# Peptides against a protein of PDB entry 3V4L: the designs that were tried, part 2

Target 1, 386 residues: chain A of PDB entry 3V4L
Amino acid sequence: GQPLAKDKVALLIGNMSYWEHPKLKAPLVDVYELTNLLRQLDFKVVSLLDLTEYEMCNAVDEFLLLLDKGVYGLLYYAGHGYENFGNSFMVPVDAPNPYRSENCLCVQNILKLMQEKETGLNVFLLDMCRKRNDYDDTIPILDALKVTANIVFGYATCQGAEAFEIQHSGLANGIFMKFLKDRLLEDKKITVLLDEVAEDMGKCHLTKGRQALEIRSSLSEKRALTDPVQGAPCSAEALVRNLQWAKAHELPESMCLKFQCGVHIQLGFAAEFSNVMIIYTSIVHKPPEIIMCDAYVTDFPLDLDIDPKHANKGTPEETGSYLVSKDLPKHCLYTRLSSLQKLKEHLIFTVCLSYQYSGLEDTVEEKQEVNVGKPLIAKLDMHRGL

## One batch from the design tools (peptide; made by RFdiffusion4, then SolubleMPNN)

Design b1_p8_2_s3 (from b1_p8_2 with T2E R8M)
Fold by OpenDDE base, seed 2:
Structure b1_p8_2_s3 (fold): chain B 386 residues (1-386), chain A 8 residues (1-8)
Amino acid sequence: as target 1 above (386 residues)
Amino acid sequence: SETKLVPM
């Protein structure tokens, strides 16, 4: 019969805003496009940008909690990385310069933990450099991997080589994602699909002799990313998993705020990623006696590190949101919360209305506090390990 | 504008 997945779960990490390393651009687009494709494949997708070492560890731990016997697990990483002695290391945004294995996440350690969950398929898509790090002399003593015959690695590049992004004047994919996205929905064995992606990449004159896809597989079965999920969640564990994933993707409901002056504001929320939310405000009603009226959001939790200079923008693009701007209402003020994983408490903030009456020189202010609970990934309490 | 490849 056709193989069935018990469930399908993906963790996508895109690191670009490094503290001590060159900033990247492709991971933003690559994580977003891959998220949308994997959702069409009935994956439960957690998509995270710009994680610290601690936040990456917690994201992996939460991902491992969603894994169980016969579940398909997919890990995608885009960012800086290296390979020492056949071990792949993902570099967090807070990694020192130079970084070492102690500052990084070892993919083979994650694979070991996935094998302990008795997963149906383990797919790693590693969009990172595979050069040796000469500043890391550590030989990780990894425990011997189990022979599970269900592992697939898609490396964006060959061993000892670099992966590349295309820096153009606009948003562009990394080289790997540029070709992967065109094939990912095909009903093919995952190793056959990746081999076709490798052939398509091999035609690219830009990367010829610089980057080539490498496939490493022990996959003995004809498993595809298109394999259907087995039935309604019949087990208590499957119901719990579905509820945990749903909680991590729950947006706050849109609110209509009414001020004493008779101004009405619509407050809305949009998810760009599991840890990135856009708040938007619009004036939906203004009394005719009010000649000027502005609504701003302020007083965010300090853990979110919101610069007021980047808040309350006239366009989503001015906040750094280029991907979801088409799906947002027009004529709002926009604020992008890019670090929801840092939120320890409820998201409480102030909506401030500044307005002027016809014939009065003085500006009047009204304020309302808004509590939206824990939005998106902030519901998982990724910080509970301290 | 030349398309620059930048290492990831």
Scores: peptide ipSAE 0.343, ipTM 0.869, DockQ to the pose 0.762
Fold by OpenDDE base, seed 4:
Structure b1_p8_2_s3 (fold): chain B 386 residues (1-386), chain A 8 residues (1-8)
Amino acid sequence: as target 1 above (386 residues)
Amino acid sequence: SETKLVPM
């Protein structure tokens, strides 16, 4: 019969905004495009940008809570990385220079933990460099992996080689994602799909002799990312998994704020990623006596590190939100919250209405505090030490 | 603009 997944879960991490390392650009687009494709494949997708070591550990732990017997698990990572002694290390944004294994997440350790969940398929897509880190001489003693015959690694590059992004004036994918996205929806065994991606990448004159896809697999069954989910989510475990995923993806409800001057504001929320939310404000009603009015958001929790200079922009693009801008309402003020995983408390902020009456020179302000609870990934409390 | 490959 056709293989069935008990469920399908993906964690996508894109690290770009490194503290002590060169900043990347491709992971933004790559995580976004892969999220949309995996959602079309009925994956429950958690998508996270710019994680610290601690935040990456917690993201992996929360991902492992979504895994169970016969569940398909997919981990995608785009960012800096290295490979020592056949162990792949994902580099967090707060990693020191030079980084070591103690500052990084070992993919083979994650695989061990996924095998303990009795998963139906384990897919790792690693869009990172695989150069040896000569500053890390640590030989990790990894426990022997179980013989589960359900493992696939897609490495963006060969052992000891670099992965590349395309720098131009616009947004672009990394080389791996550029070819992966064109095949990802095909109903093929995942190793066959990745082999076709490797052939397509091999035709690229830019990367010829610089980057090539490596497939490492132990996959005895014809498993595909297109494999249907088995049955209705009627098991207690499937219900818990669905609720946990839904909790991490619940946006605040849109609000209509009414000010004493008679101005009405629509406050709306959009998810760019599981840890990135756009807040937008629009004037939906204005008394004729008010000639100008704007609705600013301010007084955000300090844990979010929101620079007011990047808040309340006239376009989504001015906030750095280039991907979801087409789906957002027009003629708003936009604010991008890019670090929702840092939010310890409820998201409380102020909506400040600044307005002017006809024939008065002075601006008037009215303020309302808004509590939207814990949006998106902030509901998982990823900042709490286990 | 020349398309540059940058290591990840």
Scores: peptide ipSAE 0.344, ipTM 0.869, DockQ to the pose 0.784
Fold by OpenDDE base, seed 1:
Parts: C-alpha cells; structure tokens; sequence
Structure b1_p8_2_s3 (fold): chain B 386 residues (1-386), chain A 8 residues (1-8)
C-alpha cells in the first residue's frame, strides 16, 4: 500500500541577524516560501527567525514533543554553520566570534533524539556552510545512532564547502531553496526529489564549481513528503500534538476600539512567522468635527526590544515586512513584532489616539490599554523548562 | 546590479 504518515511536523529556523557575524538575507525568504509549500503538503510547520542558543534549544525541544511513532519530522535550517568530523553545527545569532561547539546546536544530537521517538521519516535540510571550524578542536563523543533506515540529509553544499545566497536588488533565495521550491510538491521518493534538485543546481552557471547538493540517506522505503496523513487523530498523543501546534499559530482576534471622542479604530493582527507578528491600526469611524486623527501603538513589553523608530509605519515594508504586505489591509499604520519567543507574559500595549478638533490648535490624546494574551509561539512558554 | 554570491 502507499506509505502513510501518522502526522507530519516541520521546524524551520532562519538565522540572519547575527551579533558577531556577517548578516544574511536569504533565510527570511527561504523559511517563508518553504513554510507555504510544506503547509500545502499538510505539514504542521513552526517557522522561527533569529534565535539565540537558548531559544534554538527550546525550539528543538518543543519540536521533539510533536514527534512520535510513525510521524514525519522535517528540520530545515538556514544560517551560518560548520561541519567538524561529519557533525553539523547550526550557529545561533548570539554566538561569539569565534564560535565553538558549546555555543552551537549539533544536528546529530537532534537526530539521536528523533530516533528515540520512533519517527516514520527524518528529513534534515541544512542550508549552511560545511567548512571546518579550526577554532573548535572538540571531537564530539556522539552516542551510536540506531539503524532506523528512515534518515535523509539534504545538504545545500558538499563537505568542506560553502553554501551561498544570491544578493541582488530586492528579496532573493539561497541557492538551495531556489531549486528545492520548484520540485518540493512532486509525488516522488524524497531522495529522488533531492537528486533532481541536485541536477537542477548543477545546470546553474552561478553555482557550477562552487556549490553542489549532497544527499546522505539510509531511507530503505519509498517515502515522500506528499505521503498522506492518517485520518482523524485517534490517539491521545495525536490530539496533544494538534492542540500544541494550534496554540503556536493562534492569532489575537481583531478588535474595534472606541474612544471617548467618538473615533473608532480597527486593530488587526497578521502572522509573518511563528515568532513574527504584524499589528495594524486603521481609523474606521471619525466624527466630522475631528479634522485629523492618527492611532499609534506604544508601551510594548521591554522583552520584545521594539525600537519606536520602526513602529507605526505607513507601509509593512518600512517595518521590515516584505512577504505578507499583499495580504494586509491598506491605509493602516503597521508595527512588526519580530521576537515573540522572548515574551514571558501577556502582550499588553497602549493604543494612543492623537486627534485635532476643527477650530482648536491643540492636539488631544486618548489612550487605551490592550491585552491580547500570548500570541503565536509565545503560547508555548519556551522558557518554562529550564 | 551584478548578482553576487555571498557565503551563508
């Protein structure tokens, strides 16, 4: 019969905004496009940008809680990385310069933990450099991996080589994602799909002799990313997994705020990623005696590190949101919350209405506090476990 | 603008 997945779960991490290392650009687009494709494949996707070491550990732990017997697990990483002794290390945004294995996440340790879950398929897509780190002489003592015959690695590059992003005017993919996205929906064994991606990458004049895809697999069965999920969740574990994923993707409901002056504001929310939300405000009713009015959001929790210079913009793009702007209402003020994983408490903020009456020179302000609870990934309480 | 490859 056709293979069935018990469920399908993906964790996508894109690190770009490094503190002590060169900033990247491609992970933003790559994580977003891959999220949309994996959702069409009925994956439960958690998508996270710009994680610290601690936040990456917690994201992996939460991902491992979603894994169980016969579940398909996919980990994608785009960012800085290295490979020592056949072990792949993902570099967090807060990693020192130089970084070592103690500052990084070992992919083979994650694989060990995935094998303990008796998963149906383990796919790793590693869009990072595979150069040796000469500042890390640590030989990781990894426990022997089990022979599970269900593992696939797609490395964006060969051992000891670099992976590349395309820097052009505007948004662009990494080289690996540029070719992967065109084939990801094909009903093929995952190793055959990746081999076709490798051929397409090999035809590209930009990558020829610089980057080539490496496939490492023990996959004995004909498993595909297109394999159907088993019907309605009948196990307690499947119900818990569905609830956990749903919590991580629940947006606040849109609100209509009414001010004493008779102005009505629509407050809305959109997800860009599991840890990135856009807040937007619009004036939906204005009394005729009010000549001008604007609705600003302010007084955010300090843990979110929101620069007021990037808040309350006339376009999503001015906040750094280039991907979801087509799906947002027009003629709003926009604010991008990019670090929802740092939120320990409820998201409480102030909506400030600034307005002017006809025939008065002075601007009047009214303020209303808004509590939207814990949005998106902030519901998982990634900080509770240590 | 020239297409530039940048290491990741």
Amino acid sequence: as target 1 above (386 residues)
Amino acid sequence: SETKLVPM
Scores: peptide ipSAE 0.366, ipTM 0.880, DockQ to the pose 0.813
Fold by OpenDDE base, seed 3:
Structure b1_p8_2_s3 (fold): chain B 386 residues (1-386), chain A 8 residues (1-8)
Amino acid sequence: as target 1 above (386 residues)
Amino acid sequence: SETKLVPM
């Protein structure tokens, strides 16, 4: 029979907004596109952008809590990285220059922890450079991996080489994701699928002799990303896993705010990623005596590091949201919260209505405080240790 | 716009 997954869980990390390193662009689109594809494959996907070392550790720990016997685990990483002695290191956005292994997450350590969970399949998709870091002489002492015969690595590039993004018209895609996305939904053994992606990437004249997909696997079974999830969650562990994932994906309910002047505002929420939410405000009712009115969001928690200059934009694109703009209501003001992982408390903010009456030159303001609880990834309390 | 390859 076709193999069954007990469940399917994916962690996708895209680091682009580095502090001490060159900024990337591809991780934004690549994490989003891969999230949508893996959701079509019935994966529980956590998608995170721009994580610090601490936030990456917590994201991996939360991912490992979703893993259990016979669960398919997929880790995707797009960002800066290096490979020393056959160990892959993912570089957090707060990593110093030069970075070392102590500032980075070792993928083989994550693999060890995944093997302890008795997972049905372990897939690593690493869209990062694999150059040696000459500033890190640390030889990782890894314990001997168990012979689980269920491991697949897809490296975007070969050992000692760079991975590349294609920048075009302000958008970027990783070369690896560009070819992976076209095949990811195919009902094929994951190693066969990746081999076909390698052949497709090998036809790309831009990367010929610069980047080539490397596949490492011990996968003895015919496992595919298309493998169906085994039945209804009958175990207590499966119920807990479903509840934990659901918490990380719960949006606030849309609200209708009524102001004393008789203006009604709809406040809505959209998820771009598990740690990125767009707030949008729309005027749904305006008295005729009010000639102009705008509804601004302000007074956000300091932990979110929201620049007011980037809030309350007339388009999603002006917030840096290019991906979900088609699914958003038009004619709103948009604010992108890109760091929901940093939220320690409830998301409390102010909706400020600024309006003008016909025949009065003075602008009037009314304010309402809104508490939307902990949205998305903020429900996991990733920061409980700080 | 020219297509640019940028190392990751």
Scores: peptide ipSAE 0.364, ipTM 0.882, DockQ to the pose 0.813

Design b1_p8_2_s4 (from b1_p8_2, 4 letters changed)
Fold by OpenDDE base, seed 3:
Structure b1_p8_2_s4 (fold): chain B 386 residues (1-386), chain A 8 residues (1-8)
Amino acid sequence: as target 1 above (386 residues)
Amino acid sequence: ETVELVPM
């Protein structure tokens, strides 16, 4: 019979907005596309962009809490990285230049912790460079891994090589994700699927002799990403896991705000990622005596680092939200909150209605404070370790 | 359409 997963959990990290390193573009699209595919495969997906070292550690810890005996764990990373002595290091956005192992997350340490959870399958998809970091002479002393025969690494590139993104028309995809996405839904053993992806990448003239997929596997069983989840969560641990995941994906309810002038505003929320939310406002009712009115969002928590110049845009794309714009209502003002992992408190902000009456030159303002609680990933309280 | 390959 086909193997059953007790559950399926994925953590996807895409780092792009590096402080001291070249900015990337591919991780945005790659994390989003992979999230949608893994959701179709009944994975519980946490998708995170632009994490600091501390935030990456917490994201991994929360991911490890979702893992248990017979659970399938998938870690995807897209961003800067390096490989020293066969150990893969994921580089956080706040990493210094040069970065060292002390500033980075070791994938093999995460694997050790996943093996302690008695997972059914451990998949690592590493869309990063595998060059040696000559500024880091640290030899990681890793404890001997258990012989679990359930590990698969898909490296976007060969040892000592670079991974690449393809920039086209302002969007970018990683070369690995470009080929992986076409096969990811196939009911095949994960190592067979990745081998077919490697063959497809090998046909690409752009990457020939520059990038090739490397597969490292100990997987002795015929396990696939398509393997069905074992039925209704009967264990307390499975219920807790479902609740933890559900908390990380809970959007605020849409609100209808009523102003004293008789204007009604619809306030809505959309998830782009587990740490990225779009707020949108629309005028749903306007008295005829009001000639112009706009509903701005302002006074966000300082922890979110929201630049007002990037808030209240006439299109989702002007906020940097290219992926969910088709699923958003039209004719709104849009604000992208890209750092929900930094939110320690409730998301409280002001909705400011600016309006003008017919025959009055002066603009009038009305304000309402809105408390939406902790949206998405902010419910996991990733900061509680300090 | 210029396809640009950028290292990650």
Scores: peptide ipSAE 0.354, ipTM 0.865, DockQ to the pose 0.760
Fold by OpenDDE base, seed 5:
Structure b1_p8_2_s4 (fold): chain B 386 residues (1-386), chain A 8 residues (1-8)
Amino acid sequence: as target 1 above (386 residues)
Amino acid sequence: ETVELVPM
């Protein structure tokens, strides 16, 4: 018969906005495209951008809580990285220059923890450089991995080589994701699918002799990303897993705010990623005596580090939101909250209505405080230790 | 349009 997954869970991390290292661009599009494909494959997907070391550790811990016997686990990482002595290190955005193993997440440590969960399949997709870091002389003493025969690594590049992004007209895509996305939905054994991606990448004249996909596997069974989830009545563990995943994906409900002047505002919310939300405001009713009015959002929690110069934009693109802009309402003001993992408390902010009456030169302001609770990933309390 | 390959 076709193999069954008990469940399917994916963690996708894209690091771009490094503090002490060159900024990347490809992880934005590549995490978003992969999220949409894995959702079509019935994966529970957590997608996170620009994580610190502490935030990456907590994201991995929360991912490991979703893993259990016979669950398919997929980890994707796009960002800076290195490989020393056959150990792969993912570089957080707050990593010092130079970074060391003590500042980075070891993928083989994550694999050890996944093997303790008795998973049905472990897939790692590593879209990072695999050069040796000469500033890190540490030899990791890793515990011996179990013989689970259910492991697949797709490395975007060969050992000791670079991975590349293609920058074009301000957008970028990783070379690996460019070819992976065209095949990811195919009903094939995951190693066969990755071999076909390697052949497609090998035809690319841009990366010929610079980047080539490496596949490392111990997969003894025919397992595919298309394998159906077991439709048995939800065990208590499956209910807990579904609830934990649902917490990371719950948006605030859209609100209709009424001001004393008789203006009505629609306040709406959209998810770009599990830690990135767009707030949008629109005027849905205006009295005829009010000639102009705008609805600004302000007074965000300090933990979110919101620059007012990047808030209340006339387009989603002016906020840096290019991916979901087509699915958003038009003629709003838009604000992008890119660091929801940092939120310690409820998301409380002010909606400020600025308006002008016909025949008055002075602008009038009315304010309403809004509490939307903990949106998306902020429900997981990723900062409980700080 | 110039296509640039940037290391990741």
Scores: peptide ipSAE 0.360, ipTM 0.866, DockQ to the pose 0.794
Fold by OpenDDE base, seed 2:
Structure b1_p8_2_s4 (fold): chain B 386 residues (1-386), chain A 8 residues (1-8)
Amino acid sequence: as target 1 above (386 residues)
Amino acid sequence: ETVELVPM
């Protein structure tokens, strides 16, 4: 019969905003596009941008909690990385220069932990360099992996080679995602799908002799990303997993704020990623006696590191949100919260209304505090280990 | 436009 997945779970990490390393651009688009494709494949997707070492460890731990016997696990990583002695290391945004294995996440350690969960399929898509790090002399003594015959690695590049992004004036995919996205929805064994992606990449004149996809697989079964999820969550464990994932993707409800002056503001929320949320505000009612009226959001938790210069923009794009702008209401003020994983407490902020009455020169201000609880990934309390 | 490939 066709293989069934007990469930399908994906963790996608895109690191771009490195502190001590060159900034990347492709991971933004690649994580977003891959998220949308994997959702069409009935994956539960956690999508995270710009994680520190600690945040990456916690994201992996939370991902491993969603894994169980017969669950399909997919890890995608886009960012800086290296390969020493056949071990792949994902570089966090806070990694020092030079970085070492102690500052990085070893993919083979994650694979070991996934094998302990008795997963049905383990897919790693690694969109990173595989060059040796000569500053890391650590030989990881990894425990012998179990012979599970359910492992697939798709490396964006060959061993000892670099992966590339396209520096464009606009948004562009990395080279791997550019070809992967065109095939990902095909009902094929995952190794056959990746082989077709490798052929498509090999036909591209830009990548020819610079980047080639490498497939490493022990997959003995005909498993596909299209494999249906085994029907309604019949186990208590499947229900708990579904509830945990749903909590990590719960947006605050849109609300109408009413000010004493009779102005009404619509406050809304949109997810760009599991750790990135757009807040938008619009004036939905204004009394005729009010001639000028501006609404802005302020007083965010310090843990979010919100620069007021980037808040309350007239377009989503001015906040750095280029991907979800089509799905957002128009004629709002927009604020992008890009680090929801850092939120330790409830998201409390102020909506400030500044307005002027006809025939009065003085500006009046009204403020309302808004508590939206823990949005999205902030519900997982990724900081609970300190 | 010159497409520049930058290492990831």
Scores: peptide ipSAE 0.362, ipTM 0.868, DockQ to the pose 0.730
Fold by OpenDDE base, seed 4:
Structure b1_p8_2_s4 (fold): chain B 386 residues (1-386), chain A 8 residues (1-8)
Amino acid sequence: as target 1 above (386 residues)
Amino acid sequence: ETVELVPM
């Protein structure tokens, strides 16, 4: 019969805004495009940008809680990385220079933990450099992996080589995602799909002799990312997994705020990623005696590190939100919250209405506090140390 | 435009 997944879960991490390392650009687009494709494949997708070591560990732990017997697990990582002794290390944004294995997440350790969950398929897509780190002399003694015959690694590059992004004036993919996205929806065994991606990448004159896809697999069954989910979520475990995923993807409800001056503001929310939310304000009603009127958001929790200079922009693009801007309402003020994983408490902020009456020189302000609870990934409380 | 490849 056709293989069935008990469920399908993906964790996508894109690290770009490194503290002590060169900043990247491709992971933004790559995580976003891959999220949309995996959602079309009925994956439960958690998409996270710019994680610290601690936040990456917690994201992996929460991902492992979504895994169970016969579940398909996919981990995608785009960012800095290295490979020592056949072990792949994902570099967090807070990693020191030079970084070491103690500052990084070992992919083979994650695989071990996925094998303990008795997963139906384990897919790793590693869009990172695989150069040896000569500053890390640690030989990780990894425990022997179980023989599960359900493992696929897609490495964006060969062992000891670099992965590349396209530096262009606009948004561009990394080289791996550029070719992966064109085939990801194909109903093929995942190793066959990746082999076709490797052939397509091999035809690219830009990357010829610089980057090539490596496939490492132990996959005894014909499993595809297109494999249907088995039945209704009738098990208690499947219900818990669905609720946990839904909790991590629930946006705040859109609010209509009414001010004493008679101005009505629509406050809306959009998800760019599981840890990135756009807040937008629009004036939906204004009395005719009010000539100028703007609705600013301010007084965000300090844990979010929101620079007021980047808040309340006239376009989504001015916030750094280039991907979802087409799906947002026009003629708003936009604020991008890019670090929702850092939120320990409820998202409480102020909506400040600044307005001017016809024939008065002075601006008037009215303020309302808004509590939207824990949006998106902030509901998982990733900052609570286990 | 010159497409430049930057290491990740």
Scores: peptide ipSAE 0.358, ipTM 0.866, DockQ to the pose 0.736

